# Peptides against a protein of PDB entry 6D0Y: the designs that were tried, part 135

Target 1, 225 residues: chain A of PDB entry 6D0Y
Amino acid sequence: ETEDHLESLICKVGEKSACSLESNLEGLAGVLEADLPNYKSKILRLLCTVARLLPEKLTIYTTLVGLLNARNYNFGGEFVEAMIRQLKESLKANNYNEAVYLVRFLSDLVNCHVIAAPSMVAMFENFVSVTQEEDVPQVRRDWYVYAFLSSLPWVGKELYEKKDAEMDRIFANTESYLKRRQKTHVPMLQVWTADKPHPQEEYLDCLWAQIQKLKKDRWQERHIL

## One batch from the design tools (peptide; made by RFdiffusion4, then SolubleMPNN)

Design b2_p22_3_s2 (from b2_p22_3, 14 letters changed)
Fold by OpenDDE base, seed 3:
Structure b2_p22_3_s2 (fold): chain B 225 residues (1-225), chain A 22 residues (1-22)
Amino acid sequence: as target 1 above (225 residues)
Amino acid sequence: SSARQQAIQKAIEALEEVIKKE
């Protein structure tokens, strides 16, 4: 297939079809695998781009990558590496909205068995460790806690199944931080922007409560968070 | 794959460095 055709296939996956989404994803994974010898770099770039620019298709693309990873393990690794690099760039650019989305995407890749649970645990440990930094703005500490907590709906079950002790430690540290941090009343409907990574300090408390409930429910979602 | 794991580890390390310097 031509590069242009591959772009079209990748961008349009998940759209209305006579076939099931699962069958379409399997088919596309097969097509992409077959074209990797000739278009690996292009396919990699395309997948990274659509994963970032089409957040409404997060689970579609994580599933697709999961299928590709099963077919070509090395390519899956290259994709993960590329996405982590993108997260790095987002953080450097203070693009916190993109950054948190990428963390969620990576989290769901764990659920799709692309990223190992220990790797994600280590990432979250690094995030929560920011709360222990001295002489830094609280907004920085809050954002990394937010990035962690807001990603748990996608990966909490998997991480607790495989790394329960480590996760409990992270939760304990998070809880401790939330109790000791300064709480400022702000409008709950305030829009989060890249320029204000965590303008709503009260939101963390609400999110924490929601995550605690989710955890108690054994990570079975009954309501959208 | 050892190469795969090494590449991912390097990416994670690079991320950690950015977090610490931020």
Scores: peptide ipSAE 0.471, ipTM 0.911, DockQ to the pose 0.018
Fold by OpenDDE base, seed 1:
Structure b2_p22_3_s2 (fold): chain B 225 residues (1-225), chain A 22 residues (1-22)
Amino acid sequence: as target 1 above (225 residues)
Amino acid sequence: SSARQQAIQKAIEALEEVIKKE
């Protein structure tokens, strides 16, 4: 395939087709594998780009990478390294929206058997360890907790299946932090109905409650967080 | 592979360095 054609194939995957998405992804993985000897760097860059710029296709591209990783294990590793490097760059640039998305993407790669559970646990341990830092803004600590918690819908099940003890420790540390942190209340976030007022809840507390419920439900997601 | 795992681990360690220095 030509370089331009590869770009088209990668960008358009998941769009309307007469074939199933699964079959299309398998087909594309085969095409990409065949072209790795000639276009590895280009394919790597393309996948990283679409992963970052097309968040609506997160699961499509993680699945694609999973399939490709099964075909070429080394390439899968290179892709993971590239994504982690991108995460580093996002953090350096204070692009926290991109950063949190990349964490979610990496989390779903665990589900696709591209990243090992222990590696993701290590990453989350690094995040939650920020809560123990002294003389730093709370917003910093809050963000890393947010990044961790908001990624669990994509990886919590897998991590608890394989690293339950470590995850329990991370959860305990998170809970402890949430209890001692300063909470912020914003009146404008309160919803008042004629008969039933809805009290405003701090966002991280709300997220924590949702994750706790998800955990209790054995990570069976019933609604979009 | 061990080499792959080591490479990923190094990447995670490098990420940690950025986090700590942020």
Scores: peptide ipSAE 0.465, ipTM 0.909, DockQ to the pose 0.018
Fold by OpenDDE base, seed 5:
Structure b2_p22_3_s2 (fold): chain B 225 residues (1-225), chain A 22 residues (1-22)
Amino acid sequence: as target 1 above (225 residues)
Amino acid sequence: SSARQQAIQKAIEALEEVIKKE
């Protein structure tokens, strides 16, 4: 495919077609692999761009990268490095919405066998270690806990299968932090059931409860978090 | 490959530096 066509193919993947999504992704991965010798930098930039700008297609592009990584392992590594650089830039720019999305994207890349489980565990250990920092705003501590917890629906199963002891430590540290942090109760975020009344839960407490339930359910998602 | 793993690890370490500087 020509350079102009590659952009169209990458942007439109996952849209309605006569073929299955899986077949379309496999086909596109093959096309991209074939064009890497001539358009590697362009393809890398395009994939990074669409991954960031089209969050509704997160699983489509992580799967695509997984397929491409299987075909060209080095390119997969370069893509991961590029996405981590994007995450660094997002954090430096205080673009926390983009940052948390990128963490989720990287998390799903573990499922796609692009990122090794130990690498993601190390990243999460670094995130949760922020809770131990002194003389920093709580909002900073809260955000890194949020980034960790909100990514677990995408990678928790894989990480516990490979690094259960390390994950338990991270969970223990997270729980400890949540117990000691200052809580701001927001009524609009209150989770309430008529059958089991419980105290108002702040957004992180609510998320923690949902993740604990997800873990209990062996990471089988029953509800949209 | 070992080289790939080292490169990713280096990228993660670089991310840690940014996190600590925030």
Scores: peptide ipSAE 0.467, ipTM 0.909, DockQ to the pose 0.018
Fold by OpenDDE base, seed 4:
Structure b2_p22_3_s2 (fold): chain B 225 residues (1-225), chain A 22 residues (1-22)
Amino acid sequence: as target 1 above (225 residues)
Amino acid sequence: SSARQQAIQKAIEALEEVIKKE
């Protein structure tokens, strides 16, 4: 495959086809694997780019990477490293929208068996530990809690299955923080669901409640958070 | 692989350093 063709294939994966998405992803994974010897860097860069720029295809690309990881474990690792580095850069640049997305992406990579659960737990432990920092803005603490909680729909099930004790600790710490933090209850900070009446709550409180419900539902999402 | 895990761990550690420095 030419570089341009690879780009096209990668960018257009998930579009309507006569075949199932999974079949297409398997096919693409095979093509990419075959071309890694010649186009590894290009493929890596392309995947990183589309993963970041096409958030609507998050699960498509995490799945693709999962398939590639199964075929070429080292490449999967390199991709993970690249995405973590990108997260680092996003944080350094105070690009928190990109950062939180990348956390979600990485979370789903755990779900796709690319990232080990313990690694993600460690990451979340580090995130939640920010809540214990002194003399920092609450917005910083809130963001890391948000990044953690908002990623759980993608990875909570896996993490609790494998690291339930650690996750419970993180949850306890999160709950403790949420109870003691300053709360702002304005309409613009409220989360609304179409299916369920929801009281007016601060966004993190709403998110927390939703995540607790998700947890109670054994991480089977019944509604969009 | 061990090498892969180590590399990822290093990346995570680097991330943690950034988080702590913020």
Scores: peptide ipSAE 0.469, ipTM 0.910, DockQ to the pose 0.018

Design b2_p22_3_s3 (from b2_p22_3, 13 letters changed)
Fold by OpenDDE base, seed 4:
Structure b2_p22_3_s3 (fold): chain B 225 residues (1-225), chain A 22 residues (1-22)
Amino acid sequence: as target 1 above (225 residues)
Amino acid sequence: SAAEQEAIKKAIEELEKVIEES
């Protein structure tokens, strides 16, 4: 495949077709695998780009990376490293919207068997450890907690299945932080209903409550977070 | 692979440094 054609294929995957998404992804993975010897760097770059630029296709591209990783053991790791580098850059640039998305993307890569659960736990441990930093703005501490909690819908189930004790520790630390941090009241993150009024809560408290509920529901998402 | 996961682990460790410095 030509580079331009590969770009087109990668960008358009998941669009309406006569075949299932899974079939299309398998097909694309096969095409990309065949072209890796010649276009590995290009393919990697393209996937990194679309992964970042097309957040609506998060699960599509995580799945694709997972498929490629299964076919080529080097690709998944290299891709993850590239994404982590981008995460580093986004953090350095204070681009926290991109950063949190990248964390979610990486989180879903655990489900795709690209990132091992222990590695993601370690990442979250690093995030939550920020809450212990002294002489830093609370917004910094809050963001890393947010990045952690907001990623759990994508990976919480897997992490608790594999690293429940470690996750419980992270949760305990998170809870402790949330109890002692300064709070402001904001609308609840959960979708409001006309028949069920919701009290004002701090946004992290709301998220925490929703994640706690998700955890209680065995990580089966039954409501919009 | 184990090797790739180790590389990922190292990348995460380096990320920690960035987090600390950010």
Scores: peptide ipSAE 0.323, ipTM 0.884, DockQ to the pose 0.018
Fold by OpenDDE base, seed 5:
Structure b2_p22_3_s3 (fold): chain B 225 residues (1-225), chain A 22 residues (1-22)
Amino acid sequence: as target 1 above (225 residues)
Amino acid sequence: SAAEQEAIKKAIEELEKVIEES
């Protein structure tokens, strides 16, 4: 495929077609693999771009990267490095919406066998360690907890299967922080069940409760978080 | 691969520095 056509193929993957998504991804992976010798940098750049600009296709592109990594030695690593560089830039620029999305993307790459579980655990340990920082705004501490918790739907199962002890430690630290942090409750954060009305909860407390339930359910999602 | 994972580990370590500085 020509360079210009590659952009179109990458951007349009996952759209309605006569073939299954899995088949389309496998096909695209084959095309990209063949063109890597000539267009590696371009392909890497394109994938990074669409991954960032099309969050609705997160699992599509993580899967694609996983397929490419399985086919081409070092591609996955180079892609991850690029995404981490972008994450660093986002954090420096205080672009926290982009940053949290990138963390979720990286999290799902664990499922795609691109990032090893221990590496992701290390990343989350780094995030939660921010809660121990002194003389920093709570919003900073809260964000890193949010980034961690909100990524667990994508990677919690895998991490607990391989690093349960380490994850339990992270959870304990998170719980400890949530108990001692200042809370602001708003009506829109109220969750109601048919049988039991829940008290008004702060956003992170609500998220924590949802993640605890998800963990209890063996990481099988039953409700939209 | 092992080489890829080592590179990723290093990248995560560098990220930690950015987190500390941000």
Scores: peptide ipSAE 0.325, ipTM 0.885, DockQ to the pose 0.018
Fold by OpenDDE base, seed 3:
Structure b2_p22_3_s3 (fold): chain B 225 residues (1-225), chain A 22 residues (1-22)
Amino acid sequence: as target 1 above (225 residues)
Amino acid sequence: SAAEQEAIKKAIEELEKVIEES
């Protein structure tokens, strides 16, 4: 495949076709696997780009990376590193919308068996540890809790299956923070929701309740959070 | 692979530094 053709294939995966999405992903994975020896860098860049710019295809691209990873080509690690670099840049630039999306993307990569559960637990521990920082704005603490909680629909089941004790500790710390924080509507958090999740509850409290319910339901989603 | 996961771990460690400095 030519470089330009690869771009088209990667960008258009998941679009309407006569075949199932799963079949299309397997097909694309095969094409990419064959071309990685010649176009690894380009494919890596393309996947990183579309993963960031096409959030509606999050699960498509995480699944694709998962398929490539399962084919045992040394690609998954480099891809994850690139995505984490983007997350670093987003945080440095205070681009919180991109940052939280990247956390969700990485979370779903755990579900796709690209990132090991302990690594994601460590990431979330780092996030929740921000709540313990002194002399920092609450909005900073709130964001990292939000990033953690809002990612659990994609990875909560996997993490509790493998790291339940660690996750319980993170949850306990989160709950403690939520109880002691000021319950104010922060404009920064409001930007992340088209509508208020609950008209009578602060956003993080509402999200916490939803995640607790999801956890109680053994991470079986019955509705979109 | 183990090597890939080690690289991921290192990347996460560096992310922690960015979080602390942000």
Scores: peptide ipSAE 0.326, ipTM 0.885, DockQ to the pose 0.018
Fold by OpenDDE base, seed 1:
Structure b2_p22_3_s3 (fold): chain B 225 residues (1-225), chain A 22 residues (1-22)
Amino acid sequence: as target 1 above (225 residues)
Amino acid sequence: SAAEQEAIKKAIEELEKVIEES
């Protein structure tokens, strides 16, 4: 395949087809695998680009990378390295919307058996350790907690299955931080349901409650967070 | 795979440095 054709195939995967998504992904993985010897750098760049620019296809591209990795080609590691480099760049540029998305993407790569659970735990430990920094803005601490918590829907189940003790420690540290942090004072509304009134909470407290519920439900989602 | 995971581990360590310096 030509480089231009590869770009088209990669960008359009998951669109309506006569074949199933799974079949299309397997087919594309085969095409890419065959072309990696000649176009590895191009394919890496393309996948990194579409992964960043097409967040709606997150699971498609994580699955694709997983398929390539399963074919025993030395691609997954290089791809992850590239994504982490992009995460570093996003953090340096204060592009926190891209950064949090990249963390979620990396999180889902754990499910695709591209990233090992211990590595992701280490990443989250690094994030939550920011809460222990002194003389830094709370917004910095808050963001890393947000990045951690908001990624757990994608990887929490896997991490607790393999690293429950470490995850519990991270959770304890997170909870401790959330209890001592300053909360934003805004006019609050209450959400009234048929039988349960719920006060409006600060966004991190709300997210924490949602994640705690998700954890209690053994990471089985019943609604979109 | 082991080599890949080692590379990932190293990348995460480098990320930690970036986080600390940010």
Scores: peptide ipSAE 0.324, ipTM 0.884, DockQ to the pose 0.019

Design b2_p22_3_s4 (from b2_p22_3, 13 letters changed)
Fold by OpenDDE base, seed 1:
Structure b2_p22_3_s4 (fold): chain B 225 residues (1-225), chain A 22 residues (1-22)
Amino acid sequence: as target 1 above (225 residues)
Amino acid sequence: SAARAQAIAEAVAALEEVIKKS
């Protein structure tokens, strides 16, 4: 495959075709694996780029990387490291929208067996530890809590199955912070459908309540109509 | 592998330093 053709294949995966998505992803993974000896750097860069620029295809590309990781374990590792480097750059550049998305992407890579659960737990521990910092703006503390909580729909089930004790500690620290932080009144941030009406809540408190409900529901996300 | 796990752990640790400096 030529470099230009590889770009086309990677960018167009997930579009409607005569074959199933799973079949297409498996086929593409095979093509990419075969071309790694000649185009590893290009393929790595392309995957990183589309992962960042096409958030609507998050699960498509995490699945693709999962398949590639199974075929070439070293490449999977290099991809993860590249994405973490990108997260570092996003944080340094104060691009928090990209940063939180990258955390979600990395979270879903745990489900795809690319990132081990302990590594993701360690990342979340680092995030929640920001709540313990002194003499910093609350917005900083809030963002890292948000990044943690908003990623749990993608990885909470796996992490509690593998690291329940560590997750309980992170949850306890999060709850403690939410109780003592200064509150602001904002519209309710509702991600999941709730059967019972909710009063207007501060956005992090609302998100916390939704995550608690999700946890209670064994991490089964309700279908949003 | 242990080697890969170590590499990712180091990457996460490096991320912590960036978080602290941010």
Scores: peptide ipSAE 0.360, ipTM 0.892, DockQ to the pose 0.018
Fold by OpenDDE base, seed 4:
Structure b2_p22_3_s4 (fold): chain B 225 residues (1-225), chain A 22 residues (1-22)
Amino acid sequence: as target 1 above (225 residues)
Amino acid sequence: SAARAQAIAEAVAALEEVIKKS
């Protein structure tokens, strides 16, 4: 495959095909593996790019990377490192929308056996540790909690299966923070009325409640978050 | 592998430094 063709293949994976998505991904993984000796850097860059630019295909590309990782373990590691590096850059640039997406992407890579659970736990520990910082804006603390909680639908099950004690600690710290943080006064908000089926709630508290429910349901998602 | 795990751990650690500096 030429570089141009590789780009096309990577960008178009998951689109309408006579074959199953899994078959297509397996096929593409094979093609990419074969081309790694010649186009590793290009493939790496392409995967990073599409992962970032096509969030609707998150699970497609995490699965693809998972398949590639199984074929070429070193490449999988390089990809992870590249994505973490991108996360670093996003944080440095205050691009928090990209950053939170990248955290979710990395989270799903745990499911794809690309990132080990302990590494993700460590990342989340780092995030939640921000809540313990003094003399920083609450928005900073809130964001890292948000990044953590909003990623759990993708990885919570795996992490609790393998690192339940550590996760419980993180949850305890999160809960403690949420209890003591300054909350938006819900009654002051105007977007919800009494006739709404769901009471208006502060966004982090709402997310927390959803995650707690998800956890209680053994991470089986019964409703959209 | 242990080597890879260490590399990823180091990357995560480096992320921590960025978080602290941000």
Scores: peptide ipSAE 0.365, ipTM 0.894, DockQ to the pose 0.018
Fold by OpenDDE base, seed 5:
Structure b2_p22_3_s4 (fold): chain B 225 residues (1-225), chain A 22 residues (1-22)
Amino acid sequence: as target 1 above (225 residues)
Amino acid sequence: SAARAQAIAEAVAALEEVIKKS
């Protein structure tokens, strides 16, 4: 395949087709694998680009990378390292929207068997450790907690299956921080049940409650977060 | 592989330094 054609294939995967998405992804993975000897750098750059710029296709591209990783393990590793480098750059540039998205993407790569659970646990431990920093703005602490919690829908099940003790520790630290942090009143749009009245909650408290419910439901989402 | 796992672990560890500096 030509470079231009590869770009087209990568960008358009997941769009309407006569074949199933799974079939299309397997086919594309095969095409990309075959062209890695000639276009590895180009393919790597393309995948990194679309992963970052097309958030609506997050699960499509994580699945594709999962398939590629199964075919070419080294390439999968190079991709992960490239994405972590992108996360580093985003954090350095204070691009927090991109950074949190990249964390979610990496989280789903664990679910796709590309990143090992211990590595993601270590990343989350690093994030939650920010809550213990002194003389820093609370917004910094809050963001790393947000990055952790908002990624759990993609990876919580896998991490608790393999690293339950470590995850419990992270949860305990998170809960402790949320209880002692300063809260800002924000308008709420969530609905409450009459059986259990809820006080007004700011966004992180709301997210925490949602994640606790998700955990209780064995990480099977039954509501819109 | 063990080599890849180690490389990823090191990349994650290196992220800590960026977090501290950011």
Scores: peptide ipSAE 0.364, ipTM 0.894, DockQ to the pose 0.018
Fold by OpenDDE base, seed 2:
Structure b2_p22_3_s4 (fold): chain B 225 residues (1-225), chain A 22 residues (1-22)
Amino acid sequence: as target 1 above (225 residues)
Amino acid sequence: SAARAQAIAEAVAALEEVIKKS
């Protein structure tokens, strides 16, 4: 495969095809594996780029990396390290939209068995520990809690299966923080008729409630978060 | 492998330093 052709294959994976998505991903993983000796750096860069720039294909690319990781374990590790470096850069640049997306991506890589559960637990412990920082804006503490909670749909099941005690501790710390933080409630937009106007739930409280429901449902998603 | 797991763990640890500095 040529470099240009590889780019096309990687960018277009998951689009309309006569074959199943899984079949296409398996095929592409095989192609990429075969081309790693000649195009390793290019493939690494391409995967990192599309992973970041095509959020609508998050699960497609995490699955692809999972398949590729099974074929070439070392490359999978290099990819993870590259993505963590990108997360570091996004945090340094205060690009929090990119950062939170990267956390979700890394979370799903755990689900794809590319990243070990203990590593992700450690990451989330680091995030939630920010809630204990003194003399910092609440928005900072809130963001790291948001980054943690908003990633759990992709990794909560795996982490509770592997590290339930540690996760319970993180949840307890999160709940404690959410109870004591300053909250802002505004009237719900009156787009839909209701008997009485009720306040819109604060975004982190709302997310927490959704995650608690998801946890109660044993991480089987039955609704759109 | 243990080596890879350690490398990722170290990367996560390095992330902590970035979080603290941000």
Scores: peptide ipSAE 0.366, ipTM 0.894, DockQ to the pose 0.018

